# Peptides against a protein of PDB entry 6RGO: the designs that were tried, part 190

Target 1, 392 residues: chain A of PDB entry 6RGO
Amino acid sequence: MALKLLGFNQDATCFSVISSNKGVTIYNCDPFGKCFELEKSTSNDEELDFLVEMLFSTSLIAVVDKTIGASKRKKLKIVNTKRKATICELTFPHEIMDVIMNRKIICVVLKSDQIFVYDISCMKLLRTIDVRGEKLKSTSKFRNSEAVGDIGVRVSLSTDNNSILCYSSYSKSDKENAPLNDIVVFDALKCIQINVLPAVHQSNIVCIACSPDGMLMATASEKGTIIRVFKTIDTENDEPILVNEFRRGSRPSRISEMKFNHDNTLLACVGESDTIHIFALPVTTTEADANEDDTLQQSSHSLSSSINGLQYISKGLANRFGKIIVSKIPTQSQQRHVAYIKIPENAKYRIGFPKDTTNTIHICGEDGNYLVYSIPRNEVGPCTLVKSNTFD

## One batch from the design tools (peptide; made by RFdiffusion4, then SolubleMPNN)

Design b2_p14_8_s3 (from b2_p14_8, 6 letters changed)
Fold by OpenDDE base, seed 4:
Structure b2_p14_8_s3 (fold): chain B 392 residues (1-392), chain A 14 residues (1-14)
Amino acid sequence: as target 1 above (392 residues)
Amino acid sequence: AIEEIQKLLSEIKV
């Protein structure tokens, strides 16, 4: 059977799959099993294509049937899985390319490079972001470059209530073919642009991950060799803060998905390569001022280890054309993965981080494997398989 | 419809 992975929900408690014979199936991760099935509406042997976004472990899903006809590709259905009923339908002017949601927001990405932001609680449109229209304000020539294949606006949404939306935008370069290599950080609730990260890669951004709390963002370009992690909101001297630059590999390979774990200590990436890479992030010690006054007198040996603060002088070479060149972290300081998972070649995998176990990763493959791995923290090496299940 | 969405939103474990 041909399986097509749709991915994990926000907390990795469920994943969705298209089965060519059945339609959409949603699996629960623990206990493992089918929790929902949406039968195909047609008897035809047409290749099934769906978007499905599940709202955590609830009975609310957003569904787009992309299998047949341009009209269906423009319809978002909100479905109650317990009732197997459409409870709301939205129609868009253009084909839906992506749908992402959290407890507050639904974002709908169109083939027109528009992002429709909805308040989920009332299905009210809060904002239409026109990524092309913003480009037109900055660039005199709109080439209708038909987005050749999978190149379009990419989005990621924080899973928290702050609803930080990160999306790829067109660079303000006077070049007729400006790449989608800027990032906009947007408060989806307030409908305010918070930050703009210009030219974070040299080529189009094809993958974005927002951290669960919305404080970090990871980006990858078409090359997929370098992953950059930025702060989303914080700036230093009005410049973007590059937290990490990770090397996935030396050879180009597309990254299809990235995710942060719940505590922002790990970033995983998956794509066309035989390897899921897991990177360690520096623990931002939020100094919780635990003013716990507890009196114990233990002695004063002041080992003043002068950690020479490597001033990351972001030599923002403001070239004469107002381009903030994100200073490349020297190739020697590019961190590699701390952990990895080997996956079959040519099998598409999706990743998820469960909320309650920050050192665990869920993965599922078009090979019909659902796998749970433990991530080593004290050593660099392979992840350990903890659970394995199969699905069809 | 909206009341049903709000009910489903209430199923989200905090």
Scores: peptide ipSAE 0.584, ipTM 0.952, DockQ to the pose 0.702
Fold by OpenDDE base, seed 3:
Structure b2_p14_8_s3 (fold): chain B 392 residues (1-392), chain A 14 residues (1-14)
Amino acid sequence: as target 1 above (392 residues)
Amino acid sequence: AIEEIQKLLSEIKV
């Protein structure tokens, strides 16, 4: 049977799949089993296409049926899975490309490069973000969107209550083909722009992940060779906004998904390659005033690879020419993965980090495998398979 | 409708 993976929920307690014969199925991870099925509304052998976003382990899901006709692709249904009932429906002017949510916010991304931000508690529209801006409306003939592949506005939302929204934006270059290589950081609750990270890659950004707390953001371009991690908020201290640069590989390969673990110590990435890569993040110890004198000289060999090579272009010049956030970082500062998982070639996988076990990763494949891996802490190497289940 | 969403939101373990 053809399976299409929709992904894990925010806490990796459930994952969603499309089965060609059954429609949408939601699986519980522990205990493993089916917890919800949305039956196929049509008897036709049409390829099923859905967006499904689950709100944690709740019976609340957001569903977009993309299978049939331009009208359905514009409708977002909020469904109670326990009741098997639509609670409410929203209709948009354009096709829905993505839906993300947390406890506070639903964000709906349209094919028009608009982001609709809703308060989930009352389904009130808080903001419409037009990523193209008013100036570009005149010259943008709708790119015949068939030939320009999966290049659109990418979004990620923090899973916490701060509701930090990171999205890709067009560079201000007067070129008709401005890349989606800027990042905007947006407070979705206050509806304010917090930060703009210009030109974080040379090509379009195709993957974004926000940390659960919204303090970090990871980005990957179409090349997928380098992953960059940024602080979302400018600290008052002259600390670099770019905190990490990771090398996934030497060969170009699309990254389809990235996830932080719940304590911001790990970043995982998956895509078209035979390998899930897991990177270690430096623990930003907030110096909480641990005034406690406990002299435990744990020689934490801080792998402070001294990023001595970031020439601070002084704040004064950066304001005039745009913050050059990505200086020529020496290729020597690029860290490799600390752990990896081998996956079948050409199998699409999705990843999730469970809340309670920061060194565990959940993965599921279009091959019908649900796998739980333990991530090594003290060595660079393969993850250990802890549990496996199959689904159809 | 909204009351049902609010009820489901209350099921989220913090």
Scores: peptide ipSAE 0.575, ipTM 0.951, DockQ to the pose 0.669
Fold by OpenDDE base, seed 1:
Parts: sequence; C-alpha cells; structure tokens
Structure b2_p14_8_s3 (fold): chain B 392 residues (1-392), chain A 14 residues (1-14)
Amino acid sequence: as target 1 above (392 residues)
Amino acid sequence: AIEEIQKLLSEIKV
C-alpha cells in the first residue's frame, strides 16, 4: 500500500500516516499500535493528501483535507480523536500549506504566504502575518504559483509556552525574484517581531526547526548541504549570532525535516538522502548551573575539544548595501554529524525526539517501519537499533 | 466547542 508520512507529534509519542486505502492513521509509539483512524470519505482512487497536526499526546488534532479536487483545502478542522468529532472548523481565503501548534498557539500557513496566528484556547485570531506585504508595495506580479514547486513560507514553532515562531521571509531586494532566505523571529503570544536574520542562506530556505524552548533555530536551504543554527532572540552588536554551521554533505540533497531534542544538545535532519544525520550542539551553560556536578564536564570536554576552534564569527560582512551576510564558517570549521542512521534511499522518513530519553530518536518510514534508535554519546558512529515495529 | 478545546488542553502533561 502507498503510505505517506505526516510526522511525529511534539513529544514523539505518536506519529501520523496516510494510507491510500484507509485514510489517516495515528499510531502510538509505546505501546505500539493504532490509536486513531480517520476513514477515507470518498471511494475515489484519488491520491489522499492531508495535513494532520497532533497536540502532544492529547485527543486534539488539526486536520486539513488537501486531496486534489477536494473543496476542503481551505478548511482547518479541529477534531477530538476520542469522539471522532469535529469541535471547530475554520475557513481560509487560500489553500492551507502548513499547520503548526503548541499548548498556546495554532499557526496556519496559506498559499498566499500569509500566517494566521490563533490563540488555541479560544480560537481567536491574534495576528495575520503577510510575508509578501513588505514586498507588495513594489511588485504587483504574483509569482505564477504554478512553476514555483515546493518553495513557500516555512515555519517552526517552539513547543514550550513562549511560543517563538520562526518563519522564512523575502530578502529586501529590488529583484522581482528575491529568495525566501531571511528569517523572522516572532513572539506569537505578544504578536511582536523580536528578530530578523537577513540572508541566512544564498537560496530559498526549505526547512526550519525551532528548539523546544525557542532559544535556537536551525535552517537549511534548497541545497541542503549546510545547516545553520542561530540564536533566535539574542544578538551581538545588532548582528545575528551563528552558533553552529553543520555540513550534512557535499552533494545537494533536500532536507525535509529537522528537529532539536528536548535539551537542545542534538539536532537531527532527514530528507531525500539515505542518511539521517545527528549533530551535537554545544551546551550553552547558562551561568546559573555553574555550581553543581563536576562529573558532567568530563563528558562534554571530549566533544568540546573539536568545538573550541569555533570562535563566534559574529562579524557579518556588511556588504556595500548594508546587508549583513552571514559569514560562511570556513569549511574546516564546519562540524560533521556525531551520529547517523542509514535508511532506504527511496523511503521518506520522519524523525521525533522523545521527552524522557534525550539520547533516543524515533523514526518512521513510508516503507512501514517504525524504529527506535539509541544515539551514541561519546563516539562518532551509527546509532544502535533498540526497537522495531511495522505498520500498514 | 471552546470548552472542549480547553478540556483537551488540560490533558497535556506539563
């Protein structure tokens, strides 16, 4: 059967899939099994497409039927999975491209490059962000939406209550074809822009991950060769702080998903390549925890000896046009993965980090495999398979 | 509707 992966929930306790024959199925990770099924509403052999965002381990899901020909691609349904009932339905002026949520906020991304920000507790609209709106004052040309494939506004939201929203924006360029290579950091609760990171890549950003606490973000471009990690809020001399630059590979390959683990020590990436890459982040010692256990310092030191050469190259070369270009970290200073998982080349995978085990990763494939891996702490190498299950 | 959302939000373990 053709499976399409929707992904893991925020705590990696569940994942969602589309089965061509069944519709949407949600699986529980432990104990492994089906916990919800949304039956196909149509007998037609149309390729099913859905957005499903699950709110942690709750019975609350956001659902969009994106099936081709469906008049429902503009409708967001909030569904109670235990009751199999729609609680709320919202209709948008344009097709829904993405939905992301946490305990406080729902963000809805439209094909119009608008982001609708809602308070989840009352379904009140807090803000409409028009990512094109800063551009529309100059160029009335709708980019013909037909030829621009999978290039749109990308979003990521912190899983905490701070509700830090990172989204891709258009660089300030007089060129009709300015790339989506800026990042805006937005406080979704206060509805304020808190930072702008200009030109974080040379091409469009296709993947963004926000850390659970919203203090870090990872970005990847269409090339998918370099992942950059930035501070979201903090700046140095009004310049963006580049914390890490990771090399996924030398060959272009699309990154479909990135995730931080719950303690911000690991960043995983997956995409069209045969390899899930896991990168170690430097532990930002907040000054407060400097007093306790000497024992944790020894394990961090062995990985930190290769990190000590990363001087904060905070000095963006301001080009002659006052644009801060994120200085490329020298290729020698680009960190590689600390761990990896080999996956089938033709299978799309999704990733999730469980809350309770910082060195464990959950993965699921369109090949029908749900796999749990242990991540090595002190050695560069393959992850160890701990558990496997199959689904259909 | 909103009361049911609020109930489901209360199921989220902090």
Scores: peptide ipSAE 0.569, ipTM 0.949, DockQ to the pose 0.694
Fold by OpenDDE base, seed 2:
Structure b2_p14_8_s3 (fold): chain B 392 residues (1-392), chain A 14 residues (1-14)
Amino acid sequence: as target 1 above (392 residues)
Amino acid sequence: AIEEIQKLLSEIKV
């Protein structure tokens, strides 16, 4: 059977799949089992295409049917899974490309490079962000959507109540084909732009992850060789703070998903390669809790010692156009993964981090495997398989 | 509709 993965919810308690025979199925991770099924509305011969975003472990899902007709691709349904009923339907001027949500906000990304930001509690439109309109009056020619398939605006939203939205924007280059290589950080609740990170990669950004608290952001380009981690809000001398630069590999390979764990200590990435990579982030001790006197010298042999070599070389070479080019960290100082999982080369996988276990990762594959791995703490190596389940 | 969304939002464990 052809399976298509839709992904994990925000806390990795559930994941969604499209089955060619059944339609959309949502699985619970623990205990493992089907918790919801959306029946196929179409003939057996049509390839099913859906967007499904689940709101944590609730009975609220956002659904877009992309299988049939341009009209359905423009409709967002908010569905109660317990009732199997549509609560609300929104229609957009263009095809829906992505839907992300938290407890406060729904963001809807359109093929027009527009982001519609809604207050979920009342389904009121807070803002329409026009990512193209920030680029001056350059010609309205829709990039011929035929040849350059999957290059559009990418978004990530913090899972907390702060609702920090990170999105890719077009570089201010006068070139008709300006890359989507700038990042905007946006407060989705206040509808204020907080920060702009210019030219974070040389090519289009194809993957973004926001940390659960919205304080960190990871980015990857079409090359997928380098992952950069930035602070979202904080700046140093009005320059973006590069926290980490990770090397996934030497060969180009698309990254399809990245996620932070719930305490911002790990970043995982998955894509077209045979390997899920897990990177360690430095624990930013906020200086605030320095006042409580308890001298418990627990010698946490944290592997902190090897991270000291990332000098914050905010040597922004201001190019001739006043754009800060994030200086490439020398290849020798680029951090590698601390852990990895081997996956089948031809199987698309999705990743999730459970809230309660910061050193556990959930993965699921279009091969029908749901796998739980333990991440090694004190050594560089493979993750250990803890649980395995199959789905169809 | 909105009351049902608000009810479902209240089911999210913090």
Scores: peptide ipSAE 0.575, ipTM 0.951, DockQ to the pose 0.700

Design b2_p14_8_s4 (from b2_p14_8, 7 letters changed)
Fold by OpenDDE base, seed 3:
Structure b2_p14_8_s4 (fold): chain B 392 residues (1-392), chain A 14 residues (1-14)
Amino acid sequence: as target 1 above (392 residues)
Amino acid sequence: AIEEIRKLLSEIKV
């Protein structure tokens, strides 16, 4: 049977899949088992296509049926899985490309490069972000976006109550073909733009992850060789917004998903390669006020590889050309993974970090495997398989 | 409808 992965929920307690014969199935991770099924509406052997976003471990899901007809692709259903009932339905002017949610908001991404931000508690529209409208009006030629079917606005949302929305935007370059290589950081609750990160990659951004607390974001381009991690908020201390640069690999390979763990110590990535990569993030110790007393010299050899080599090109030139955030970072600053998981070639996998175990990763494959891995803490190496289950 | 969403939101363990 052909399985299609929809992904894990925010806390990796559940994952959703499309089965060609059954429709949408949601599995619980622990205890492992089927917890919900949305039956196929049509008897036809049509290839099923759905967006499903689950709100944590609740019975609330957002569903878009993309299988049949342009009208259905514009409809978002909020469904109660316990009742098997649609609570409400929203209709959009364009096809829905993505849906993300947290405890406070739903964001709906359209094929028009619009982001609709809703208060989830009342389904009130808070903001419409027009990512195309932020481009200077000069190049009115709507690219027939049909030919570049896979390059659109990418979004990620913090899973906390701060509701930091990161999205890809078009560079201000006068080129008709300006890439989606800027990032906007947006407070989705206040509806305020917090920051703009120009030209974070040379090509279109195809994957974004926001940290659970919204303080960090990770980006990958079409090349998928380099992952960059940024602070979402400019700190007053002239600290570099770019905190990490990771090398996934030497060969180009698309990254389909990235996730931070719940304490921002790990970043995982998955995609078209035979390897899930896990990177260690430096613990940004917020200097909580070190009250003087306890001299316990725990010699935690922080691998503070001093990124001494970032010559700040002086503030004066930055004002005219925008913040050149990505100066030529010496290739020497590129960290490799600290851990990895080998997966079958050509199998699509999705990743999730459970809340309660920061060194555990959940993965599921279109091969019907649900796998739980332990991440090594003190060594660079393979993850250890802890639990395996199969689904169909 | 909205009351049901609010009820489901209250099921989220903080």
Scores: peptide ipSAE 0.575, ipTM 0.951, DockQ to the pose 0.667
Fold by OpenDDE base, seed 2:
Structure b2_p14_8_s4 (fold): chain B 392 residues (1-392), chain A 14 residues (1-14)
Amino acid sequence: as target 1 above (392 residues)
Amino acid sequence: AIEEIRKLLSEIKV
């Protein structure tokens, strides 16, 4: 049977799958089992295509049926899984490309490069972001839908209540084919642009991950060789703060998903390669807790591998257009993974970090495997398989 | 509809 993975929810307590025979199935991770099934709307042997975003472990899902007809591809259904009933339906002017949500916000990404931001509590539209409209009135040559593959606006939303939205935007280059290589950081609740990170890659950004707290963002381009981690809000001398630059590999390979763990100590990435990579982030000590009591010298030998995070002060080569290009960290000083998981090359995998266990990763594959791995703490090496289940 | 959404939002453990 052909399986298509939709991914994990925000806390990795559930994941969603399209089964060619059944429709959409949602699995609970622990205890492992089916918790919801959405049957096919049609008896036809048509390839099923859905977007499903689940709101944590709740009975609220957002569903887009992309299988049949241009009209359904423009409809977002909010469904109560316990009742098997549509609560509300929204219709958009263009095809829905992505849906992301947290406790406060739903963001809907359209094929038009528009982001619709809703207050989930009342389904009120807060903002329409036109990512093309921020690019000057360059003639709307519709990207010939044939030649521009899966390159569109990418989004990530913090899972917390701050609702930090990161999205890819077009560079201010006068070139007709300006890459989606800028990032905008947006307060989705206040509807305010917080920051703009210009030219974070040389090519289009194809993957973005926001940290759960919204303080960090990871980006990858079409090349998928380098992952950059930035602060979202904080700036140094009005310049973007590059926290880390990770090397996934030397060969180009598309990254399909990245996620931070819940304490911002790990970043995982998955894609077209045979390897899930896990990177360690430096613990940013927030200066705030400096005032409480002296006493408990628990000598946790944190192997502070003094990763001298070379604060590459990006001596931004101010290009002739005043855009600061993030200086490439020398290849020798690029951090590699601290842990990895080998996966089948022919199976798409999705990743999730559970809230309660910061050193555990959940993965699921289109091969029908749900796997739980332990991440090594004190060594560079493979993750250890802790639990496995199969699904159909 | 909105009351049902608010109820489901209240089921989210912080």
Scores: peptide ipSAE 0.579, ipTM 0.952, DockQ to the pose 0.695
Fold by OpenDDE base, seed 4:
Structure b2_p14_8_s4 (fold): chain B 392 residues (1-392), chain A 14 residues (1-14)
Amino acid sequence: as target 1 above (392 residues)
Amino acid sequence: AIEEIRKLLSEIKV
């Protein structure tokens, strides 16, 4: 049967799939098994298309049926999985492209490049962000360039309560075809723009990941060769802080998903390549205020591999037009993966980081494999398979 | 509807 992956929930305790014959199935990761099924509404042999976002391990899911008709593609259903009942339905002016949520916020991305931000606790609209409208304020010509294929506004939301929303925006270039290569950082609770990272790539941003705490953001362009990691809120001299620049590969390959682990020490990426790449992030020593107390000698042999050499290349070359150009880290200083997983080239995979095990990654494939890998700590190499399950 | 959402939100493990 053709499987289509919808992905993991925020804490990688569950993942969602579309089965062509059954509809939507949600699997629990541990213990492994089906926890919810949503049957297809039609007997037709039509290709099933759904958006499903699960709120952690709860009985709350957001569902968009994209299979049939322009009307359904504009409807978000909030469903109680225990009751198999729609609790709430929202209708949008345009097709829903993405849905993301945390404990506080639902963000709905439309084909119109609008982001609707809701307070989940009352389903009240907090903000409509018009990414095209912001472009129009900055650029004289509205080209209704139909988003060619999968190019559109990308979003990522912190999984914590701070609800930091990162989204791709159009560059303020006077060019009629301004790329989606700016990032806006937005406090989704307060509905305030807190940062803007201009021109973080040369081409459209196709993948964004926010860290669980919302303090870091990873970006990838259509080329998918370089991943950049920025601070979301912090700036240096009003310039964006580039924390890392990672090289996924030498050949262009689309990145479909990126995720941080729970403690921001690892960034994983997956896409059209035969390899999931895992990168090490510098441990931000939060200066824990040295409040004195108790003795537990956990001998963390922190192999402080002093990667002393990443000077914050805060040298945004302000071009003659006041645009911050993110300085490229020299190719020799571009970090490679510290770990990897080989996957079938033709199988789409999704990734998730469990909360409790920072050196474990969950992956699932359209090949029907759910796999748990251990990430090596002290060596560069392959991840070790710890657990495997199959699904249909 | 909203009360049911609030109940489901309370199922989120801290």
Scores: peptide ipSAE 0.581, ipTM 0.952, DockQ to the pose 0.681
Fold by OpenDDE base, seed 1:
Formats: C-alpha cells, structure tokens, sequence
Structure b2_p14_8_s4 (fold): chain B 392 residues (1-392), chain A 14 residues (1-14)
C-alpha cells in the first residue's frame, strides 16, 4: 500500500501516517500498535494528503485535509482522538501549509507566507506574522504564485513552555527574487521578535529545527550539504552566534526533517539521501553548573579531541551590499556525523527522539518500518538496531 | 469546546 509519513509527535511516543486505503493512522511506539484511525471521508481514488500535528501523547490532534480537490485545505480541525470528534474548527483565508504546536501555542502557516499564532488554551489569535509584508512595502510585484514549488516559509517551535518560534524570512534585497534565507526568532507567548539572523544560507532555507528549550536552532538550505546551528537569543556584538557547522555530505540532497534530542546533545537529519545523520553538539554548560564535581569532565574529553575549538565566527563578512553573511566555517573545521543509519534508497523516513533515552532514536519509513536505534556515545559509526515493527 | 481543550492539555505529563 502507498504510505505517506506525517511524522512523530514531540516526544516520539507516537507517529502518524496516511494509508491510501485507510486514511490517517496514528501508531503508538511502545507498546507498538494503532491508537487512532481517521477514515477517509470519500471513496475517491484521490491521493490523500493531510497535515496531522499531535500534542505529545494526548488525545488532541490538529488536522488539515489537504487532499487535491478538497474544499478543506483552509480548515484546521482540533480533534479529540478518544471521542473521534471535532472540538473546534478554524478557517483561514489561504491554504494551510504547516501546523506546529506545543503546550501553549498553535502556529498555522499559510500559502500566503503568513503565520497565525494562537494561544491553544483558548484558541485566541495572539499574532498574525506576515513574512511577505516587510517585503511588500518595497516591491508591489506579487511573485506569481505558480512558481511556488517546495519554497515556502519554514517554521519550528520549541517543545517547552517558552514557545520560541523560528521561521524563515525574505532577505532585505532590492532584487525581485530575494531568497528565504533569513531566520527570525520570535517569542510566540509575548509576540515579540527576539532576533534576526540574516542570510544564514546562500539559497532558500528548506528545513529548520528548534531545540526543545528554544536556545538552539538548526538550519539547512535547498543544497542540504551544510547544517548550521545557531544560538536563538544570544548575540555577540549584535551578531548571530554560530555554534556549529555540520557537513551532511558533499553532494546536494534535500533535508526534509531535523530534530534535536531532549538534552541538546544530538542533532539528527533525514531527507532524500540513503542516510540519517546524527551529529554531536557541544554541551552548553551554563556557567551555573561549572561548580559540580570534576569526575564528569573525563568522559567529555574523549569526544572533545575532534571538536576543534568553538570558533566564534562573530565576524560576518560584510558583503559589498552591507549584508552580514554568516561566514562559512572552513571545510576542515566542519564537523561530520558521529553516528548514522542507512535507510533504503527512495524511502522517505521521519525521525523522533524519545524523552527518556537520550541515546535512542525512533525512525519510521514509508516502507512500513518502525525502527528503534541505539546511538553510539564514544565511537563514530552506525547506530545499532534495538527494535523493529512493521505497519500498513 | 475550550473546556475540552483545557482538559486535554491537562493530560500532558509535566
């Protein structure tokens, strides 16, 4: 059967899939099994498309029917899975492209490059962010929406209560074709812009991940060869702090998803390549924990030998047009993966990090495999398969 | 409706 992956929930306790024959199915990871099914409303042989965002392991899901020809692409349904009932429905002026949530916030991304930010507890609109609106003040030319391939506003939200929203924005250029290569960091609760990271890639950003605590973000462009990790809030001399630059590969390949683990020690990425890459992050010791015992320092030293020092590349190359471009870390200073998982060619996979096991990763494929891997701590190498299940 | 959302939010383990 054709499966389409929707992804894991925030804590990787569940994942969602579309089955062509059944509609939306949610699986529980442990114990493995179906926990919810949303039947297709039509007998038509139309390719089903849905957005499903699950709120952790709760019975609350946000659902958008994106099926071609469906009049519902502008409708967000909040559904109770235990009751199989719609709690509320919101209608938007444009097609919904993405939905993300945490305990506090729902963000709805529209095809218009608008982000609607809601307080989940009352479904009150807190903010409408118009990502084009800053650009439209300078250029009255609507980009013909027909060339809207896979290039749109990307978002990521912290899974904590701080509700740090990272989104891609259009670089301030007089060029009609400004790329989506800026990042805005936004406090979704206070509805304030915290930071702007200009030109973090040369091309459009296609993938963003926010850390669970909202202190870090990872970005990848259409090229998908380099992943950059930044601090979200902190700046040095009013410039963005680049924490890491990872090399996924030398060949261009789209990254579809990135995730941090729950302690910000690992970043995983998946996409069109035959390999899930897992990168180690430096432990950001907050200065407060520097007073606990010398004994834990010895285990961190063995990984540190390949971590050539934190080059605070504070010096953005001011390009001739007054834009600070984040300087590329020299190729020799680009870190590679510490671990990897081989996946079938042309199989789409999604990734999740469970909360309770920082060295475990959950993956699921459109091939119908749900796999649990152990991540090596002290060695660069393949992950070890711990558990496997199949779904249809 | 909102009361049900608040109830479901309370299912989230801290």
Amino acid sequence: as target 1 above (392 residues)
Amino acid sequence: AIEEIRKLLSEIKV
Scores: peptide ipSAE 0.568, ipTM 0.950, DockQ to the pose 0.667

